# Designs tried in a protein design run: peptides against a protein of PDB entry 6J07. Part 3

Target 1, 107 residues: chain A of PDB entry 6J07
Amino acid sequence: GQRGWFCGSVSQDLRQFWVAEGGTISDPRAADFLFSCDASHPDTLRIYQSLDYIEDNATVFHAYYLSAVANAKIKNSVALGHFILPPACLQKEIRRKIGSFIWEQDQ

## One batch from the design tools (peptide; made by RFdiffusion4, then SolubleMPNN)

Design b1_p8_4_s3 (from b1_p8_4, 4 letters changed)
Fold by OpenDDE base, seed 1:
Structure b1_p8_4_s3 (fold): chain B 107 residues (1-107), chain A 8 residues (1-8)
Amino acid sequence: as target 1 above (107 residues)
Amino acid sequence: SAEFEKLK
């Protein structure tokens, strides 16, 4: 499905784009996709603390993915996997190994 | 939309 949950850190514009593309907004337990722009936001932290996430049954994505899709000229040129948003405690280690995240490069 | 990758 295309049910999405959004952290309070995500702009209304990106939420509206999601809906315009056929998505719906739901609570995190019912959502197919979890979007956030801030791993340290209380909403996102609650996701990271949930049993679903701890048991590796949930993934949080950076909402910048939606911006990338909106600006993409070719459909399917944007890979969701590039926008996985890990907890803050893991980000430094990841940057050291693979470099800055995509959403950090265009800022 | 089909442009979104499916998670599950």
Scores: peptide ipSAE 0.044, ipTM 0.680, DockQ to the pose 0.060
Fold by OpenDDE base, seed 5:
Structure b1_p8_4_s3 (fold): chain B 107 residues (1-107), chain A 8 residues (1-8)
Amino acid sequence: as target 1 above (107 residues)
Amino acid sequence: SAEFEKLK
């Protein structure tokens, strides 16, 4: 499906784009996609602390993915996997190994 | 939309 949950850190514009592209908004448990712009936001932290996430049954994606899709010239050219948003405690180490996240590069 | 990689 295309049900999305959105952290409060995600702009209304990105939410609207999701809906415009055929998505719906749902609670985290029912969602097919979990979007956030801030790993430290309370909404996102609650996801990281949930059993679904702890049991590796949930993934949080940075909502910048939606912006990238909106600006892409070729449909399906943006890889969702590049927008996985890990907990803040892991980000420093990840940056050390593979460089800055995509959502940080254009800032 | 088809541009989204669906998880479910």
Scores: peptide ipSAE 0.047, ipTM 0.686, DockQ to the pose 0.058; fails the geometry check
Fold by OpenDDE base, seed 3:
Structure b1_p8_4_s3 (fold): chain B 107 residues (1-107), chain A 8 residues (1-8)
Amino acid sequence: as target 1 above (107 residues)
Amino acid sequence: SAEFEKLK
């Protein structure tokens, strides 16, 4: 399905785009996709602390993915996997090995 | 839609 949960850090515009593309908005337990723009936001932190996430049954994605999809010239050219949003405590090490996250590159 | 397929 296309049930999405959104951190309070995600703009209304991106939420509206999700709905316009056929998505619905739900609580994190029912959601198929979890979107956030801030790994340090309290809403997102609660996700990282949840049992589902700890047991690797949940993934948080950066909502910039939706912006990338909206702006893509080629349909289905945006890889969701590039927008996995890890906890802040892991991001520094990830940047060291892989480089800046996609949502940081165009800023 | 296709662009919202969950990672497997």
Scores: peptide ipSAE 0.045, ipTM 0.667, DockQ to the pose 0.071
Fold by OpenDDE base, seed 4:
Structure b1_p8_4_s3 (fold): chain B 107 residues (1-107), chain A 8 residues (1-8)
Amino acid sequence: as target 1 above (107 residues)
Amino acid sequence: SAEFEKLK
């Protein structure tokens, strides 16, 4: 399915793109995909603190994924897996191992 | 859409 939850840090433009592409917007519990632009935003922090996330049944993605899809020259060429947004406490170690996140490179 | 075909 294409049910998405959006942190308050995500712009209306990105939300509108999601809907225009056939997605719907739902609460985190019902959502298939969780989008955020800020790992430190209170909305996102509540996700990280949830049982679903702690038990590895949920993943938060950076909403920049939607921008990348919208601007992609080739459809389906953007890998969602590259946009996993981990908690802030893990990001430094991840950057050390694999480099800066995609959304940071374009900022 | 084509962009989300591989999504759940």
Scores: peptide ipSAE 0.040, ipTM 0.670, DockQ to the pose 0.053; fails the geometry check

Design b1_p8_4_s4 (from b1_p8_4, 3 letters changed)
Fold by OpenDDE base, seed 3:
Structure b1_p8_4_s4 (fold): chain B 107 residues (1-107), chain A 8 residues (1-8)
Amino acid sequence: as target 1 above (107 residues)
Amino acid sequence: SEYEELLR
């Protein structure tokens, strides 16, 4: 699947990269991948409140993943799993356990 | 790449 949904917090550049690589943009229900740059954005919050997400049938990824892939020197060096974007209410505790998120490290 | 695999 190559259907992606994008939160309004995601730049047009990253959306264009997705499309340039063969992806399409869809509504959240039809999307295979959900991208966001802000767990507190209203668009993303609606995802977290959806039945699909509550039932663990949906995952939100930080759109910085796309930038990391675009800049990667080694194939397969970027793991999608490192870019899971959890709700804001969980992030503080997660940082205690695993450290800063990868999208925060190069800022 | 992993990205390419996701889009296949």
Scores: peptide ipSAE 0.020, ipTM 0.547, DockQ to the pose 0.050
Fold by OpenDDE base, seed 5:
Structure b1_p8_4_s4 (fold): chain B 107 residues (1-107), chain A 8 residues (1-8)
Amino acid sequence: as target 1 above (107 residues)
Amino acid sequence: SEYEELLR
């Protein structure tokens, strides 16, 4: 099974989809995947400030990934790597190099 | 999907 943590910024619908697909919801320390919709949300900021994250042992993903997967018409068409949610302080530079984030394009 | 594979 896969354990996921969800920022308060993530809708109940996306959480339900995760569970419906076989995932479980856990605290950040036990989670295999960390989902958020807002890099500036206090919940997410606490993740970025955690030792696990600082030591590069954790990654935050934008929860829109789950929505994209749910609506995908082609298997494996959605790559989790495209949904890494970095701290706000890094986002401008990333946009400059690779363009707008997928969740910004589709939402 | 990639997501489904992760849930195996």
Scores: peptide ipSAE 0.022, ipTM 0.543, DockQ to the pose 0.049
Fold by OpenDDE base, seed 2:
Structure b1_p8_4_s4 (fold): chain B 107 residues (1-107), chain A 8 residues (1-8)
Amino acid sequence: as target 1 above (107 residues)
Amino acid sequence: SEYEELLR
């Protein structure tokens, strides 16, 4: 799908890139992709608390993915799976196991 | 890009 929801933590530039690439912006319930730059932002927290997310029917991605895609020299070189944004309560443990998140490395 | 591919 082409429908994306954006946390308030995501810049207008990234939202515009999404639209420029053919995406549309929708509410979380209708969205195919959920983007955020902050797992602790109230908007994102509401997603994590939603039934869709709790029932594993939704995934939140870090919006830095869009920046990476925009700047990529090789098509398909940016893997969406590397930009899954888990709840804050899980992030510390994940960092311990697999290292820092990509968006943290590139900041 | 993968992004473009995902938008379909």
Scores: peptide ipSAE 0.020, ipTM 0.551, DockQ to the pose 0.050
Fold by OpenDDE base, seed 1:
Structure b1_p8_4_s4 (fold): chain B 107 residues (1-107), chain A 8 residues (1-8)
Amino acid sequence: as target 1 above (107 residues)
Amino acid sequence: SEYEELLR
């Protein structure tokens, strides 16, 4: 699918890139991809609190993925899996185990 | 790109 939901924390530039690449923008329930730049944003928190997410039927990705894809010199060099955005309450332990998130490294 | 593949 190519339907995406965007947290209010995501810039219009990234949203426009999504659309330019053939994606559409939808509500979270209809979306194939959920993008956010802030796990603590109220929009994203509502996703984490939703039944779909709690039941592991949804994943939130950091929208920086789209920027990385847009700027990639090598095709397929950007892995979506590197951009999973977990709830804030889990991030500290994740950083401890695997290091800083990729979107934090390029800030 | 992976992104393009996801949008197919």
Scores: peptide ipSAE 0.019, ipTM 0.548, DockQ to the pose 0.050

Design b1_p8_5_s1 (from b1_p8_5 with E5K E8Q)
Fold by OpenDDE base, seed 5:
Structure b1_p8_5_s1 (fold): chain B 107 residues (1-107), chain A 8 residues (1-8)
Amino acid sequence: as target 1 above (107 residues)
Amino acid sequence: SPVEKVLQ
């Protein structure tokens, strides 16, 4: 399915794009996809603290993925895996290993 | 883990 949960940090435009592409908006427990623009936002922090996330049954994605899809010539050319949004406490280490996140790079 | 997911 295309049920999505959105952190309060995500713009209404990106939410509307999700719906325009056939998605629906749901609570985190029912959602197939979790989107956020801020790992430190209280909404996102609650996800990271949830049992589903701790048990690796949930993944948070940066909502910039939706912007990338919207701007792509081919919709399937954008890899969702490049937009995994890890907890803030892990980001420095991850950047050290693989470089800056795609949503932090110049457009 | 989150790190493993990102590094995949």
Scores: peptide ipSAE 0.032, ipTM 0.679, DockQ to the pose 0.234
Fold by OpenDDE base, seed 4:
Structure b1_p8_5_s1 (fold): chain B 107 residues (1-107), chain A 8 residues (1-8)
Amino acid sequence: as target 1 above (107 residues)
Amino acid sequence: SPVEKVLQ
């Protein structure tokens, strides 16, 4: 399915794009995909604190993925795995190993 | 873990 949950940090434009591409919007428990633009947003923090996430059964993705898809000539050329949004406390270590996140490179 | 997911 293509049920998505969106943190309050995600713009309406990106939400609308999700729906335009055939997605639906749901609560986190029912969602197939969890999107956020801010690992420190209260909505996202609640996801990180959930049992599903702690037990490694949930993944949060940066909503910039949707922007990348919208701008890509071939939509499926954008790898969702490159947009995993980990908790803020882990990001520094991840950057040391794999470099800056894609959503940070345009800054 | 989130780190392992990113590194995969």
Scores: peptide ipSAE 0.031, ipTM 0.676, DockQ to the pose 0.238
Fold by OpenDDE base, seed 3:
Structure b1_p8_5_s1 (fold): chain B 107 residues (1-107), chain A 8 residues (1-8)
Amino acid sequence: as target 1 above (107 residues)
Amino acid sequence: SPVEKVLQ
């Protein structure tokens, strides 16, 4: 499925791109993909606090993934795994191990 | 865990 939930931090442009590519917008419980641009946004925090997430049955992705896909020279060349958006409390440790997140680059 | 997913 291509049901996506979007944090309020995600622009309408990216949401519209998702829909244009065949996706639909849904609530978090029904969504196949969860997108956010801000791990500290209240919407995203509610995801991190949800039972599904706590039980490791949910993953939040940074919506910049959609921008990367839109701008990619080769379709399907963008790896979704590089856009996992972890809770803010874990990001420092992750950066220490793998470097800055892709969405933090080019800024 | 989120860490495991990112580092994998």
Scores: peptide ipSAE 0.032, ipTM 0.680, DockQ to the pose 0.238
Fold by OpenDDE base, seed 2:
Structure b1_p8_5_s1 (fold): chain B 107 residues (1-107), chain A 8 residues (1-8)
Amino acid sequence: as target 1 above (107 residues)
Amino acid sequence: SPVEKVLQ
């Protein structure tokens, strides 16, 4: 499915793109995809603290993925896996191993 | 874990 939850940090434009591409917007528990632009946003923090996330049944993605898809000639050319948004407490270690995140590179 | 997901 294409049910998405969006952190308050995500712009309305990206939300609209999701819907335009056939997605729907739902609450976190019903969502197939969780999007955020800020791992420190209260909305996202609540996801990280949720039982679903703690039990590894949920993944948060950076909403910049949607922007990348919107700008790509081929929609499937953008890998969602490159846009996993981990909790802030883990990002430092991840950067040490794989470098800066894609959404940080374009800043 | 999130780390595992990113590194996979």
Scores: peptide ipSAE 0.032, ipTM 0.680, DockQ to the pose 0.240

Design b1_p8_5_s2 (from b1_p8_5 with E8K)
Fold by OpenDDE base, seed 4:
Structure b1_p8_5_s2 (fold): chain B 107 residues (1-107), chain A 8 residues (1-8)
Amino acid sequence: as target 1 above (107 residues)
Amino acid sequence: SPVEEVLK
């Protein structure tokens, strides 16, 4: 399914795009996909603290994925896996190993 | 992924 949960940090435009493309919006427990624009937002922190996440049964994605899909000139060229949003405490180490995140490159 | 297939 395409049930998505959205952190309060995600704009209404991106939420509307999700729905326009056939998605629905749900609570985190029922969601198939979890979207956030801020790893430090209280909504996202609650996800990271959940048993589902701790047990590696949940993944948070940066909502910039939806922007990338909307702007893609080549369909199917945007990989969801490149938009995994890890907790802030892990991001520095990840950047050292694999470089800056995609959502940071346009800043 | 399912979302990639639908949003393409």
Scores: peptide ipSAE 0.037, ipTM 0.676, DockQ to the pose 0.048
Fold by OpenDDE base, seed 5:
Structure b1_p8_5_s2 (fold): chain B 107 residues (1-107), chain A 8 residues (1-8)
Amino acid sequence: as target 1 above (107 residues)
Amino acid sequence: SPVEEVLK
């Protein structure tokens, strides 16, 4: 459960944080977690177009999750579920109903 | 921590 895939949109700092915390980097098919900072990035688009994703066997998370964890003052105060990164085509409607994504909000 | 939960 320590394997992560990272879109090219994710900074090296966040990747290094993942590894520093005990994670490893893998290809999407082997990864336990998929991280991206851009739903429109070609790397992420390929995930959304994959059979695993289409069949609901994969979830993409915004890599800002790792930044939030790194800066958290209380253990377990950052919920991974708040960082699900949906395809761009759904984001406007989600914002309309729920509000801006956590990675878009002021810190 | 959240990282520990993810990485475990």
Scores: peptide ipSAE 0.035, ipTM 0.694, DockQ to the pose 0.050
Fold by OpenDDE base, seed 2:
Structure b1_p8_5_s2 (fold): chain B 107 residues (1-107), chain A 8 residues (1-8)
Amino acid sequence: as target 1 above (107 residues)
Amino acid sequence: SPVEEVLK
């Protein structure tokens, strides 16, 4: 599927890139991919609080993934798995183990 | 491309 939901924290440019690449935009429940730029944004928090997420049926990705893809020289050099956006309550511990997230490194 | 992979 190519349906994406976007948190309000995601720029219109990234949304447009998604659509330009063949994606569509949908509500969270219908979406195949969930994109956010802010784990603390109310939109994203609602995702984390949803049954789908609680039951491990949903994953939120940082929308910076799309920017990375758009700017990559090698089209297959960007791994979506590196852009999983966990709830804020988990991020601190994750940073302790693996370091700063990619989207933080490029800020 | 990664986007193409995601968009499947």
Scores: peptide ipSAE 0.037, ipTM 0.699, DockQ to the pose 0.052; fails the geometry check
Fold by OpenDDE base, seed 1:
Structure b1_p8_5_s2 (fold): chain B 107 residues (1-107), chain A 8 residues (1-8)
Amino acid sequence: as target 1 above (107 residues)
Amino acid sequence: SPVEEVLK
C-alpha cells in the first residue's frame, strides 16, 4: 500500500510531496508507513505506546527520508532503512555505536 | 517516486 501517517512534527511541504508522488494520508492503524520528525512529539509517543509497535509490527521513519528522496540524483540511492526513528530512550546508545543519525548530519 | 522507493 501507499498509505502514510504523519506526526504533527512533519511539515506540510513533506506531506504534500508524499501526496504529489502518489501517496495517501491515513490514520496510524491503516497506514503502511509512519513518518515523524520528532520522537518526543506526543503523536509519535502514542505510536510507540501502541500495541502494533510494542508487538514489533510497526516502524516509525524520520520524514527527512522524503527530503532525501526529493533531492536524490541517483535512482534508488536513498535507503529507507537509514531513516528508522527509534524512541528517544534508545537514541543515545545508538549514536554511540553507529554515529549520528543521517537527519542530524547536515544541521 | 518516494512512494515507490519505500515499497518492497
Scores: peptide ipSAE 0.037, ipTM 0.689, DockQ to the pose 0.056

Design b1_p8_5_s3 (from b1_p8_5 with V3I E8K)
Fold by OpenDDE base, seed 2:
Structure b1_p8_5_s3 (fold): chain B 107 residues (1-107), chain A 8 residues (1-8)
Amino acid sequence: as target 1 above (107 residues)
Amino acid sequence: SPIEEVLK
């Protein structure tokens, strides 16, 4: 699927990139991919509170993934899995274990 | 590309 939902925290440029690459924009229930730039944004919080997410049927990704893809010299060098955006309540412990998230790093 | 993989 090519349906993406975007938190209000995601820039129009990244949304446009998604569409330019063949994606469509949808509501979160219909979306195949959920993008956000802010785990604390109300839009994203609503995702985390949704039944789909609670039941582990949804994953939120940091929209910086799209920027990374757009700027990558090697087309397959960016792994979506590195851009999972967990709820804020989990991020602190994740950072303790694996370090800062890629969107928080210098690139 | 990663985006192509996502946009199946």
Scores: peptide ipSAE 0.032, ipTM 0.688, DockQ to the pose 0.052; fails the geometry check
Fold by OpenDDE base, seed 4:
Structure b1_p8_5_s3 (fold): chain B 107 residues (1-107), chain A 8 residues (1-8)
Amino acid sequence: as target 1 above (107 residues)
Amino acid sequence: SPIEEVLK
């Protein structure tokens, strides 16, 4: 599927890139992929509070993935799995074990 | 490509 939901924290440029590459925009219930740039944004918080997410049937990805794909020099060098965006309450422990998130490294 | 893997 090519249906994507976007948090209000995601720029229009990234949304346009998604569509230009063949994706469509949908509500979170119908979406195949959920994108956000802010785990604390109200839109994203509503996803984390949803039954689908609580039951581990949904995953939120950081929209920086799309930027990385757009700027990649080598095809297949960007892995979606590296862009999972967990709730803020889990991020500190994840950083302690794995290190800083990829979208934080250029800040 | 990464985008193709997601959008296939």
Scores: peptide ipSAE 0.032, ipTM 0.689, DockQ to the pose 0.051
Fold by OpenDDE base, seed 3:
Structure b1_p8_5_s3 (fold): chain B 107 residues (1-107), chain A 8 residues (1-8)
Amino acid sequence: as target 1 above (107 residues)
Amino acid sequence: SPIEEVLK
């Protein structure tokens, strides 16, 4: 599926890129992919609190993935799995084990 | 492409 949900934290530019590449924008329950730029944004928090997420039937990805795809110099070089956006309460522990998230490295 | 995998 090509349906994406976007947190309010995601820029209009990234949403437009999704649509330009053939995606559509939908509500969270209908979406195939969930994008956010802020795990602490109220929109994203509602996802983490949903039964779908709690039951491991949903994954939130950082929307920086789309920017990385748009700017990639090597085709197929961007791995979606590197852009999983976990709840804020887990991020410190994850950074301790595997280092900073990709979307933080240019900051 | 990476986007094709998402939008497939």
Scores: peptide ipSAE 0.032, ipTM 0.694, DockQ to the pose 0.051
Fold by OpenDDE base, seed 1:
Structure b1_p8_5_s3 (fold): chain B 107 residues (1-107), chain A 8 residues (1-8)
Amino acid sequence: as target 1 above (107 residues)
Amino acid sequence: SPIEEVLK
């Protein structure tokens, strides 16, 4: 599917890129992909609290993925799996194991 | 491309 939901933390530029690449924008329940730039944003928190997420049927991705794709010069050089955005309560432990998240490395 | 795979 091509349906994406976007947290309010995601810029209009990234949303427009999604649409320009053939995607559509939908509510979280209908979306195939969930994008956010802030695990602490109220919109994203509601996703984490949803039954779909609790039952492990939903994944939130950092919208920086779209920026990375837009700027990629090598085909297939950007892996969606590297952009999973976990709840804030898990991020510290994840950083301890694998280091800083990819969207934090450019800061 | 990655975006094409996601949007398929």
Scores: peptide ipSAE 0.032, ipTM 0.689, DockQ to the pose 0.050

Design b1_p8_5_s4 (from b1_p8_5, 3 letters changed)
Fold by OpenDDE base, seed 2:
Structure b1_p8_5_s4 (fold): chain B 107 residues (1-107), chain A 8 residues (1-8)
Amino acid sequence: as target 1 above (107 residues)
Amino acid sequence: SPIEKVLQ
């Protein structure tokens, strides 16, 4: 399914796009996808602290993925895996290995 | 782990 949870850091426009594409919005426990624009936002931090996340049963994605999909000519040409949003404490190490995240490249 | 997921 396309049940999504959204951090408060995610704009209403992106939420609306999700729904327009057939998604629904749910609480994080029921969600299939977790979206955030800020790894340091309290909402996202609570996800990182959850048992589901700690047990590696949850993944947070940067909501910029939705913007990328919205702007892509081919809807499935955008790889969700490129938008995994790790906890802030891991981001520096990840950047050292793969470079800046996609959502940072145009900033 | 998140790192593993990103690097996969």
Scores: peptide ipSAE 0.071, ipTM 0.750, DockQ to the pose 0.239
Fold by OpenDDE base, seed 4:
Structure b1_p8_5_s4 (fold): chain B 107 residues (1-107), chain A 8 residues (1-8)
Amino acid sequence: as target 1 above (107 residues)
Amino acid sequence: SPIEKVLQ
């Protein structure tokens, strides 16, 4: 499915791109994909605190993925796995292992 | 876990 939930931190332009590419927008419990631009946003924090997430049945992705897809001709292939947005408390450890996140490199 | 997913 192509049902997506969007944190309030995600711009309307990215939401519109999702819909233009055939996606739909739903609540987080029904969504196939969860998008956020801010791990500290209250909307995203509620996801991290949900049973679905705690039980490893949900994944939050950085919405910059959608921007990368929109510009794929410039950036070649885009892998969704490169855009997993972990809780803030885990990001330092992850950066030590794989380096800075892709959405941080263009900031 | 999120770390495991990132490192896959």
Scores: peptide ipSAE 0.074, ipTM 0.751, DockQ to the pose 0.235
Fold by OpenDDE base, seed 5:
Structure b1_p8_5_s4 (fold): chain B 107 residues (1-107), chain A 8 residues (1-8)
Amino acid sequence: as target 1 above (107 residues)
Amino acid sequence: SPIEKVLQ
């Protein structure tokens, strides 16, 4: 399905785009996709502390994915996997291995 | 794990 949860760090424009594309907005437990723009936001931190996340049954994605989709010439050309938003405590290690995240580029 | 998901 296309049920999405949104951290308070995500703009209304991106939420509206999600709905315009056929998505719905739900609480984290019911959501198929979890979107955030800030791994340190209290809303996102609660996700990282949840049982679903700890048991590897949930993934948080950076909401910039939606912006990338909205601006893509081909809608399905944007890979969701490139927008996984890990906890802040893991990001330094990840950057050492793969470089800066997509949403950090062109900043 | 989150790291594994990112690196895969």
Scores: peptide ipSAE 0.074, ipTM 0.750, DockQ to the pose 0.237
Fold by OpenDDE base, seed 3:
Structure b1_p8_5_s4 (fold): chain B 107 residues (1-107), chain A 8 residues (1-8)
Amino acid sequence: as target 1 above (107 residues)
Amino acid sequence: SPIEKVLQ
């Protein structure tokens, strides 16, 4: 399915884009995709603390993925895996290995 | 784990 949960840190524009592309918005337990723009936002922190996430059955993606899809010159050229949003406590270690996250590079 | 997912 294409059910998405959105952290409060995600703009209404990105939520609207999701819906325009055929997605629906649901609670995190029912969602197929979890989107956030802030790993430190309370909404996202609750996801990281959930049993689904702890058991590795959930993944949080940075909502910038949706912007990248919207602006892509080639359809389906944006890799979702590049937009995994890990907890803040892990981000520094990850940056040391793969560099800055895509959503940070245009800033 | 999140690290494994990112680094795969």
Scores: peptide ipSAE 0.067, ipTM 0.747, DockQ to the pose 0.238

